# Ledger of designs, part 109: peptides against a protein of PDB entry 4DOW

Target 1, 157 residues: chain A of PDB entry 4DOW
Amino acid sequence: TFSWVGRPLPNRKQFQQMYREICMKINDGSEIHIKVGQFVLIQGEDNKKPYVAKLIELFQNGAEVPPKKCARVQWFVRFLEIPVSKRHLLGRSPPAQEIFWYDCSDWDNKINVETIIGPVQVVALAPEEVIPVDQKSEETLFVKLSWNKKDFAPLPP

## One batch from the design tools (peptide; made by RFdiffusion4, then SolubleMPNN)

Design b2_p24_7_s2 (from b2_p24_7, 15 letters changed)
Fold by OpenDDE base, seed 3:
Structure b2_p24_7_s2 (fold): chain B 157 residues (1-157), chain A 24 residues (1-24)
Amino acid sequence: as target 1 above (157 residues)
Amino acid sequence: DYLEEFEEKVEKAKTTKLNVKPVK
């Protein structure tokens, strides 16, 4: 179950009510609050690892009946999501914790909040920095580079 | 072939409320 936290933010978008925070109630009855700017795991295709994204906007779409709770996201991509023919462009074998900033506009960045699995920790690193490989860091994802379907590049500012 | 498969996945995603990225 998802519910808005706080009052709608002022906006000029017709049929859209903007919010800063949403509450996710999980099976054990506990509540997780997710805010704009945080990173989340999103349900994708069956038998695949969850997608990773940064929340950019939280909004209710009032043009639909009933109104739908939605989010606009910045997508990340896992190494195994990159086409096999282009993986060599990285020039190295990344650890499992590494993800890449998706630098293309061809993906729909609107999602239903009900597809959010939960929050995840994402840490930005410089290209020369080493990704920690310990049990504590296995729950944390790291991003160094962007991917634009053609090549890898330094992380956008 | 790829387009047809993608369209089917998108349609399925609409009914299941899941997300599909055209990564391939």
Scores: peptide ipSAE 0.129, ipTM 0.657, DockQ to the pose 0.100
Fold by OpenDDE base, seed 2:
Structure b2_p24_7_s2 (fold): chain B 157 residues (1-157), chain A 24 residues (1-24)
Amino acid sequence: as target 1 above (157 residues)
Amino acid sequence: DYLEEFEEKVEKAKTTKLNVKPVK
């Protein structure tokens, strides 16, 4: 179950109410609050690892009947989501914890909030920094580069 | 055809509330 937290933000869009925070009620009855700017795991295709994204906007789409709770996201991509024919462009074998900033607009960046699994920690690193493999960072994902379907590039400072 | 296959997956995802990316 998902519910909005707080009052709608000032918005000029006629059929959309924007919010800063959403509450997710999990099976245990506990509540997890997720805010714009945080990173989340999103349900993908069956038998695939969850997608990773940064929340950019939270909004209710009033143009749909019934109204839908939606999010606009910045996608990340896992190495295994990159086509096999282009993986060699990285020039190295990345650790499982490495993800890449997706720098293309061809993917739909609107999702239903019901597909959000939960929050995840994402840390940006410089290209020369080593990704920790210790137990404390096992659940943390790291991003060094962007992927634009053609090549990898350093993240802008 | 890859595009046709992707479109079918997207349509199926709408009914199952899954998200699909064009991985290829």
Scores: peptide ipSAE 0.130, ipTM 0.665, DockQ to the pose 0.101
Fold by OpenDDE base, seed 5:
Structure b2_p24_7_s2 (fold): chain B 157 residues (1-157), chain A 24 residues (1-24)
Amino acid sequence: as target 1 above (157 residues)
Amino acid sequence: DYLEEFEEKVEKAKTTKLNVKPVK
């Protein structure tokens, strides 16, 4: 289950209430708080690895009946999500922990918070930095480059 | 038709509350 934490943020959007934080209750009864700016795993297609995204906005959409708890996200893309024909553009074989900042606006960036699996750690690295592949860091994802459907590029400063 | 397949997946995702990316 998901519930809002704190008071709504001031905004001008009709039928929308914005929030800074949401509480996710998991199966064991424990609670996880997720805030705007944090990274999350999001449920995708059944036989696919979860999507990775950064939370940009949390809001309740009152225009829907019943109202829905939603989020706007900045998408990341896993290497295996990139078309096979374009993977060679990276020029290397990335570790499984590497993800890429999706630098396009063609994807719907609105999600239902119910599709959030949980938080995930994402660390930005400089191009020359080595991604650690130790077993202890398997849960941590790393981003060095952006992907704009045409080429890979360094992350903006 | 890739576009048609994508649209179908999107509609299916709405009912299953899953997210779909038009990547492939």
Scores: peptide ipSAE 0.132, ipTM 0.659, DockQ to the pose 0.102
Fold by OpenDDE base, seed 1:
Structure b2_p24_7_s2 (fold): chain B 157 residues (1-157), chain A 24 residues (1-24)
Amino acid sequence: as target 1 above (157 residues)
Amino acid sequence: DYLEEFEEKVEKAKTTKLNVKPVK
């Protein structure tokens, strides 16, 4: 289950109440707090690895009945999610831990918070920095580049 | 290790056309 933490933030959007933090209660009774600005894993298609995103906004959509707890996200994309015909543009074989900043506006960036699996660590690196591939860093994802459906580029500011 | 597994997955993925889709 998901519940808001704290009071709504001031906003000018109709039918929306914005929040800074949400609490996710797991089956074992433990609670995980997720805040705006953190990275999360999001449920994708069956038999596929979860999607990766950065939380930009947490809000309750009052225009829906019943109101839904939603998030606006910045998408990342895994290498295997890139079309096969364009993967060669990277010019290298990335480690499994590498993800890419999705630099397009064509994707719906609104999600239901119920699709959030949990938090994940994402570390931004310079292109020349080496991504660790040992077992100790297996749970951490790394981003060096953006992907705009046409080519890979340095990360946006 | 997992790098080899990833490379294998990439190689296998070359045989299929993958489309990037947003989470719905």
Scores: peptide ipSAE 0.043, ipTM 0.414, DockQ to the pose 0.031

Design b2_p24_7_s3 (from b2_p24_7, 14 letters changed)
Fold by OpenDDE base, seed 1:
Structure b2_p24_7_s3 (fold): chain B 157 residues (1-157), chain A 24 residues (1-24)
Amino acid sequence: as target 1 above (157 residues)
Amino acid sequence: SYLEEFEKKVEEAKTTPLNVKPVP
């Protein structure tokens, strides 16, 4: 169950009410608040790991009946989402915790908030920094590079 | 299910605060 937190933010987009925060009620009855700018796991394909994204906008889409709670996101990609033929371009075997900033506009970046599984920790690292593999960081994802469907590159500014 | 497992992990993670460096 998802519900808006706080009042709508001022915006000029027709048929949209913008929000800063949404409340996610999980199965045990506890609540998790997710804010714009945080990272989330999103339901992906069957039998695949969830997608990773950064929340850019939270909004209610009034153009739909009934109105839908939506988010606009910046996508990340897991290494296994990259075509097999291009994985060698990384030049190394990444740890399971590494994700990549998706630097393309071909993916729809609008989602229904109901597809959000929950928040996730994402840490940006410099290329030379080592991704920690200890128990404390096993649930944290790390990003060093972007992926633009052609090659890997440093993170965008 | 994965969701159930994730929810468990999320609850466990609440006790371990981590500093997050945001992606630019």
Scores: peptide ipSAE 0.020, ipTM 0.482, DockQ to the pose 0.022
Fold by OpenDDE base, seed 4:
Structure b2_p24_7_s3 (fold): chain B 157 residues (1-157), chain A 24 residues (1-24)
Amino acid sequence: as target 1 above (157 residues)
Amino acid sequence: SYLEEFEKKVEEAKTTPLNVKPVP
């Protein structure tokens, strides 16, 4: 269950009410608040790891009936989402915690908030920085590079 | 820092529409 937190932000977009924060109610009755700018796990395909994205907008889409709670996101890509034929372009075997900034405009960046599994920590690192791979940091994802379907590129310093 | 630049890119992404992954 998802519910908006706070009042809508000033918005000029027709049929949209923008918010800064949404509340996700978990099965145990606890609540998790997710804000614009945070990273989230998004439900993926069956038997696949969740997608990773950064929330850039939270909005209610009034153009839909019934109105839907939506988000615009910046996608990340897990290494396993990269086509097998292109994975070699990375030149290394990344740790499981590494994700890549998706630098393409071919994907729809609108999601239903109901597909959000929960928040996740994403940390940007310099190329020379080592991704800590331990049990303590396993929950944290790290990004060093972007992926544009053609090649990997370093994030701007 | 790379983090700062990353955040900058994120902010830029807010103004530049992107496409969405196919999600269920």
Scores: peptide ipSAE 0.044, ipTM 0.496, DockQ to the pose 0.116; fails the geometry check
Fold by OpenDDE base, seed 5:
Structure b2_p24_7_s3 (fold): chain B 157 residues (1-157), chain A 24 residues (1-24)
Amino acid sequence: as target 1 above (157 residues)
Amino acid sequence: SYLEEFEKKVEEAKTTPLNVKPVP
């Protein structure tokens, strides 16, 4: 179950109410608050790892009947989501915790909030920084590069 | 810092339309 937290933000978009925060109730009855700017795991295809994204907008889409709680996201991609033929362009074998900033506009960046599994920690690193592979960091994802379907590129400093 | 520039990229992404990744 998802519910809005706080009052709608002022906006000029017809049929859309924007919010800063949403509350997610999980199976044990506890509540998790997710805010714009946080990173989330999103339900992926069957038998695949969840997708990773950063929330950039939370909004209720009043154009739908009934209105749906939606989010606009910045996508990340896991290494395994990159075509096999292009993976060699990385020039290294990435750890499982590495994700890449998806720098393309060919994907729809709107999701139903009900597809959000939960928050996840994403840390941006410089290219020379080593991704820690220990028990404490197993739940943290790391991003060093962007992927634009053509090549990998460093994130801006 | 990388974090600051990353946040800047996020803000820029808010104003640029992106296509939706196929989600279930």
Scores: peptide ipSAE 0.040, ipTM 0.489, DockQ to the pose 0.122; fails the geometry check
Fold by OpenDDE base, seed 2:
Structure b2_p24_7_s3 (fold): chain B 157 residues (1-157), chain A 24 residues (1-24)
Amino acid sequence: as target 1 above (157 residues)
Amino acid sequence: SYLEEFEKKVEEAKTTPLNVKPVP
């Protein structure tokens, strides 16, 4: 179950109410609050790892009946989501914790909040920085590069 | 810093349309 936290933000969109925070109720009865700007795991395809994204907007779409709770996201891509024929362009074998900033506009960046699995920690690193392998970082994902379906590029310093 | 520029890109993404990723 998902519910809005706080009052709607002022906006000029007729059929959309924007929010800063949403509450996710988990099966054990506990609640997790997720805010704009945080990173989340989103339900992927069957038998595949969840998608990774950053929340950039939370809104209720009043144009739909019934109204739906939605989010706008910045997508990341896992290495295994990149076509096999283009993986060589990275020039290295990335660790499992590495993800890439998706720099394309061909993917829909709107999701239903019900597809959110939960929050995840994502840390940006410079290309020369080494991804830590210690136990504290096992659940942390790291981003160094962007992917635009053609090539990899460094994120701006 | 690298992190600051990354966050800047995130803010820019709010105003730029992104293509649809296949999400259930």
Scores: peptide ipSAE 0.038, ipTM 0.489, DockQ to the pose 0.120; fails the geometry check

Design b2_p24_7_s4 (from b2_p24_7, 13 letters changed)
Fold by OpenDDE base, seed 2:
Structure b2_p24_7_s4 (fold): chain B 157 residues (1-157), chain A 24 residues (1-24)
Amino acid sequence: as target 1 above (157 residues)
Amino acid sequence: SYLEKFLKEVEAAKTTPLNVKPVK
């Protein structure tokens, strides 16, 4: 189950109540708090790894009946999500921990919070920095570049 | 790791509709 944490943030959007934090309760009774600005794993296709995204907004959509708890996200893309015909544009074989900032607006970036699996650590690196592959960072994802469906580009400073 | 195991368990318990991102 998902529950809002704190009071709604002031906003001018009709039928929407915005929040800074949400609580995710798991079957075993444990609770995970997720805030705007954090990174999350999101349920994707059954035969694929979860999607990765940054939470931009948390809001309750009162225009729906019943109201839905939603999130606005910035999508990341895994290398295997990039079309095979364009993967060569990277010019290298990325490690499994590397993801890319999706720099397009053609994807719907509104999700139901119930599709959130849990938090994940994402670290931005400079292009020249080496992605560490050790036990300490085994669960950390790294981003160096953006992908705009045409080419890769360095992230803005 | 513990976190990976936890996340996999959470994922396996999900029964909500899947998000689809156009790969094309």
Scores: peptide ipSAE 0.064, ipTM 0.739, DockQ to the pose 0.085; fails the geometry check
Fold by OpenDDE base, seed 3:
Structure b2_p24_7_s4 (fold): chain B 157 residues (1-157), chain A 24 residues (1-24)
Amino acid sequence: as target 1 above (157 residues)
Amino acid sequence: SYLEKFLKEVEAAKTTPLNVKPVK
């Protein structure tokens, strides 16, 4: 289950209540709090790795009945999500921990919070930096480049 | 790790509709 943490933030949108934090309660009763600006794993297709995104907004959509708890996200893309015909444009074989900033607006960036699996650590690196693969960083994802459906490029400022 | 087990358990408990992103 998901519940808002704190009071709604002041906003100028009539049918949206903005929040800074949401609480996710799992079956054993444990709770985990997720805040705007954090990175999350999002449930994707069956038998595939979860999607990765950065939380930009948390809001309740009052235009729906009943109101829905939603999030606006900045998508990342895994290498395997890149079309096979364009993967060669990277010029290297990335480690499994590497993800890419999705620099397009053609994907819906609104999700239901119920599809959030949990938080994940994402670290930005310079292009020349090596991605560590030790046990401590095994579950950490790394981003060096953006993907705009045409080519890879340095991360936006 | 503990985090891996936690996320796996959470994922297994999810019954909500799945998000779909185009690969091609």
Scores: peptide ipSAE 0.054, ipTM 0.728, DockQ to the pose 0.085
Fold by OpenDDE base, seed 1:
Structure b2_p24_7_s4 (fold): chain B 157 residues (1-157), chain A 24 residues (1-24)
Amino acid sequence: as target 1 above (157 residues)
Amino acid sequence: SYLEKFLKEVEAAKTTPLNVKPVK
């Protein structure tokens, strides 16, 4: 169950009410609050690891009947999501914790909040920085590069 | 880890449509 937290933000978009925070109620009755700017795991294709994204907007889509709770996201890509024929462009074997900023606009970046699995920690690193793979960091994902379907590049500002 | 197990439980409890990312 998902519910908005707080009042709608000022917005000029027709049929949309924007919010800063949403509450996710899980099975045991506990609540997880997720805010714009946080990173989340999102339900993806079957038999695949969850997608990773950064929340850009939280909004209720009033154009739909009934209105839908939605999010606009910045997608990340796992290494295994990259086509096999292009993985060599990285020039190294990345750790499982590494993800890549998806620098394309061809993907639909609107999701239903109900597909959000939960929050995840994502840390940006400089290209020369080593990704820590110790036990304390195993739950954290790291991003060093962007992927634009053609090549890897340093992260955008 | 605890977080991974938690997220897995949340995922397993969901019956929502899946998002599609055309990676190709």
Scores: peptide ipSAE 0.063, ipTM 0.735, DockQ to the pose 0.085; fails the geometry check
Fold by OpenDDE base, seed 5:
Structure b2_p24_7_s4 (fold): chain B 157 residues (1-157), chain A 24 residues (1-24)
Amino acid sequence: as target 1 above (157 residues)
Amino acid sequence: SYLEKFLKEVEAAKTTPLNVKPVK
């Protein structure tokens, strides 16, 4: 289950109440607090790895019946989500921990918070930095490049 | 941070209509 934490933030959008933080209660009864600016795993298609995104906004959409708890996100893309015909543009075989900043606006960036699996650590690296591939950091994802459906590009420092 | 600087530059350009990404 999900519940808002704190008071609504000031905004001028009709039927929307914005929040800074949401509480996720998991199966064992423990609670995880997720804030705007954090990275999350989002439920994807069946039998596929979860999507990765950065939370930009948390808001309740009062225009829906019943009102829905939503989030606006910046998408990342896994290498396996990139079309096979374009993967060669990377010029290397990325480790499983590498993700890419999705630099397009063709994907809906609004999600239901109930699709959030949980938080995840994402670390931005310069192109020359080595992605650590060890058991200690296997849960951490790393981003060096953006993907705009045409080519890969380095992230600006 | 490194990623935050990039976010600031890119977020302002994401104002076009969006398609639906299949999220379950």
Scores: peptide ipSAE 0.037, ipTM 0.511, DockQ to the pose 0.168

Design b2_p24_8_s1 (from b2_p24_8, 14 letters changed)
Fold by OpenDDE base, seed 1:
Structure b2_p24_8_s1 (fold): chain B 157 residues (1-157), chain A 24 residues (1-24)
Amino acid sequence: as target 1 above (157 residues)
Amino acid sequence: ELTEEQKEAIKELLERRKKAEELA
């Protein structure tokens, strides 16, 4: 289950209450706090790797009945999410830990927080930096480039 | 393990992603 942490933030959006932090309670009873600015794994298709996103905004959508706990996110894409016909544009075989900043507006950037699996560590690297692939870094994802459905490019500012 | 609400949320997410890909 998910619950808001702290007081709502000031905002001018009608029917919305914004928050900085949300609490995710796991089956074993433990709690994980996730904040705006952190990265999360989002449930994907069966037998597929989860989606990756950065939390930009946490808000309750009061326009819905019942009110919906939502997030606005910046999407990232895994290499395998890139169309096969365009993967060659990368010019290399990326490690499994590499993801790409999705630089398109065609995807809905609002999600139900119920789709969140949990937090994940994402580290931005310069193109010349090596992505560690050892066991100690297995849980960390790395981003060097953006993907805009046409080509790969340096990360946005 | 997943609640019905979670399942519905996931379904909706996947549908939106699918639609976006079809329109692209």
Scores: peptide ipSAE 0.528, ipTM 0.897, DockQ to the pose 0.835
Fold by OpenDDE base, seed 3:
Structure b2_p24_8_s1 (fold): chain B 157 residues (1-157), chain A 24 residues (1-24)
Amino acid sequence: as target 1 above (157 residues)
Amino acid sequence: ELTEEQKEAIKELLERRKKAEELA
């Protein structure tokens, strides 16, 4: 179950109420708060790793009945989401913790918050920095490059 | 266990992602 935290942010968008934070209530009754700017895991296909995204906006879409709790996100992609025929363009075998900034506009960036599994830590690194792969860092994802469906490139500013 | 709302949301998301990947 998801519920808004705090009052709606001032905005001029009709039929939309924007928020800074949302509360996720899990099965045991505990609550996790997720804020705009944080990274989240989003449910993927069965037996596949979840999608990764950065929350850009949290909003309730009042144009729908009943109103829908939504988020606008910046997508990231895992290496295995990249077509096999193009993976060689990376020139290396990335660790499992590496993700890539999805630099394309052809992907819908609106989600239902109900697809969110929970928050995740994402750390931006320079190309020369080593991704730590140990028990302490297994829950942290790392991003060095963007992917625009044509090639890998340095992260956008 | 996932709620019905969660299941529908996931289904919709997966359909959209699959469609986008096929068209790209």
Scores: peptide ipSAE 0.531, ipTM 0.898, DockQ to the pose 0.695; fails the geometry check
Fold by OpenDDE base, seed 2:
Structure b2_p24_8_s1 (fold): chain B 157 residues (1-157), chain A 24 residues (1-24)
Amino acid sequence: as target 1 above (157 residues)
Amino acid sequence: ELTEEQKEAIKELLERRKKAEELA
């Protein structure tokens, strides 16, 4: 169950109400608050790892009946989501914790918040920085590069 | 465990992703 936190933000869209924060109620009754700017895991296919995305906007689409709680996201991709024929372009074998900024507009960046599993920590690193594999960082994902379906590129500073 | 609303949302998401990959 998802519910909005706080009052709608000012916007000029007639059928959309924008929010800064949403509350996700978990099975045990506990609540997790997720804000714009945070990273989330999104449910993927069966037996596959969840998708990773950064929340850019939270909004209710009033044009839908019933109204739909939505998010606009920046997608990330896991290495295994990249076609096998193009993985060699990275020039290295990435650790399991590495993800890539998806730099294409072909994917729809709007989601139903019901697809969100929960928050996740994502840390941006410089290309020369080593991804830590300690116990404290086991659940943390790291991004160094972008992927545009043609090649990998360094993230802007 | 998942609600029907969640299942439908996931299905819709996966369909959209699939279509995008086919067009790319």
Scores: peptide ipSAE 0.526, ipTM 0.897, DockQ to the pose 0.826
Fold by OpenDDE base, seed 5:
Structure b2_p24_8_s1 (fold): chain B 157 residues (1-157), chain A 24 residues (1-24)
Amino acid sequence: as target 1 above (157 residues)
Amino acid sequence: ELTEEQKEAIKELLERRKKAEELA
């Protein structure tokens, strides 16, 4: 289950309330707090790895019945999500921990928070920095480049 | 175990992603 943490933030949007933080209750009864600016794993297709996204905005959409807890996100893409025919453009075989900033506007960037599996650590690296592949860091994802459906490029400023 | 709400949300997300890919 998900619940808002704190008071709504000021905004001009009718029927929408924005928040800074949301609480996710896990099966064992423990709670995880997720804030705007953090990264999350989002459930994908069965037998597929979850999507990765950065939370840009948390809001409740009161225009819907019942109201939905939503988020606006910046998408990232895993290497295996990139079309096979274009993977060679990277010029290297990335480690499983590498993800890419999705630099396109064709994907809807709004999600239901119910799709969130949990938080994940994403670290931005310079091109010359080596991605650690040790077992202890397997849960951490790394981003060095963006993907715009045509080519890989340096990360946005 | 996923709730029905979660399952529905996931379904909707996947449908939207698929639609976007088809239109692109």
Scores: peptide ipSAE 0.528, ipTM 0.896, DockQ to the pose 0.793

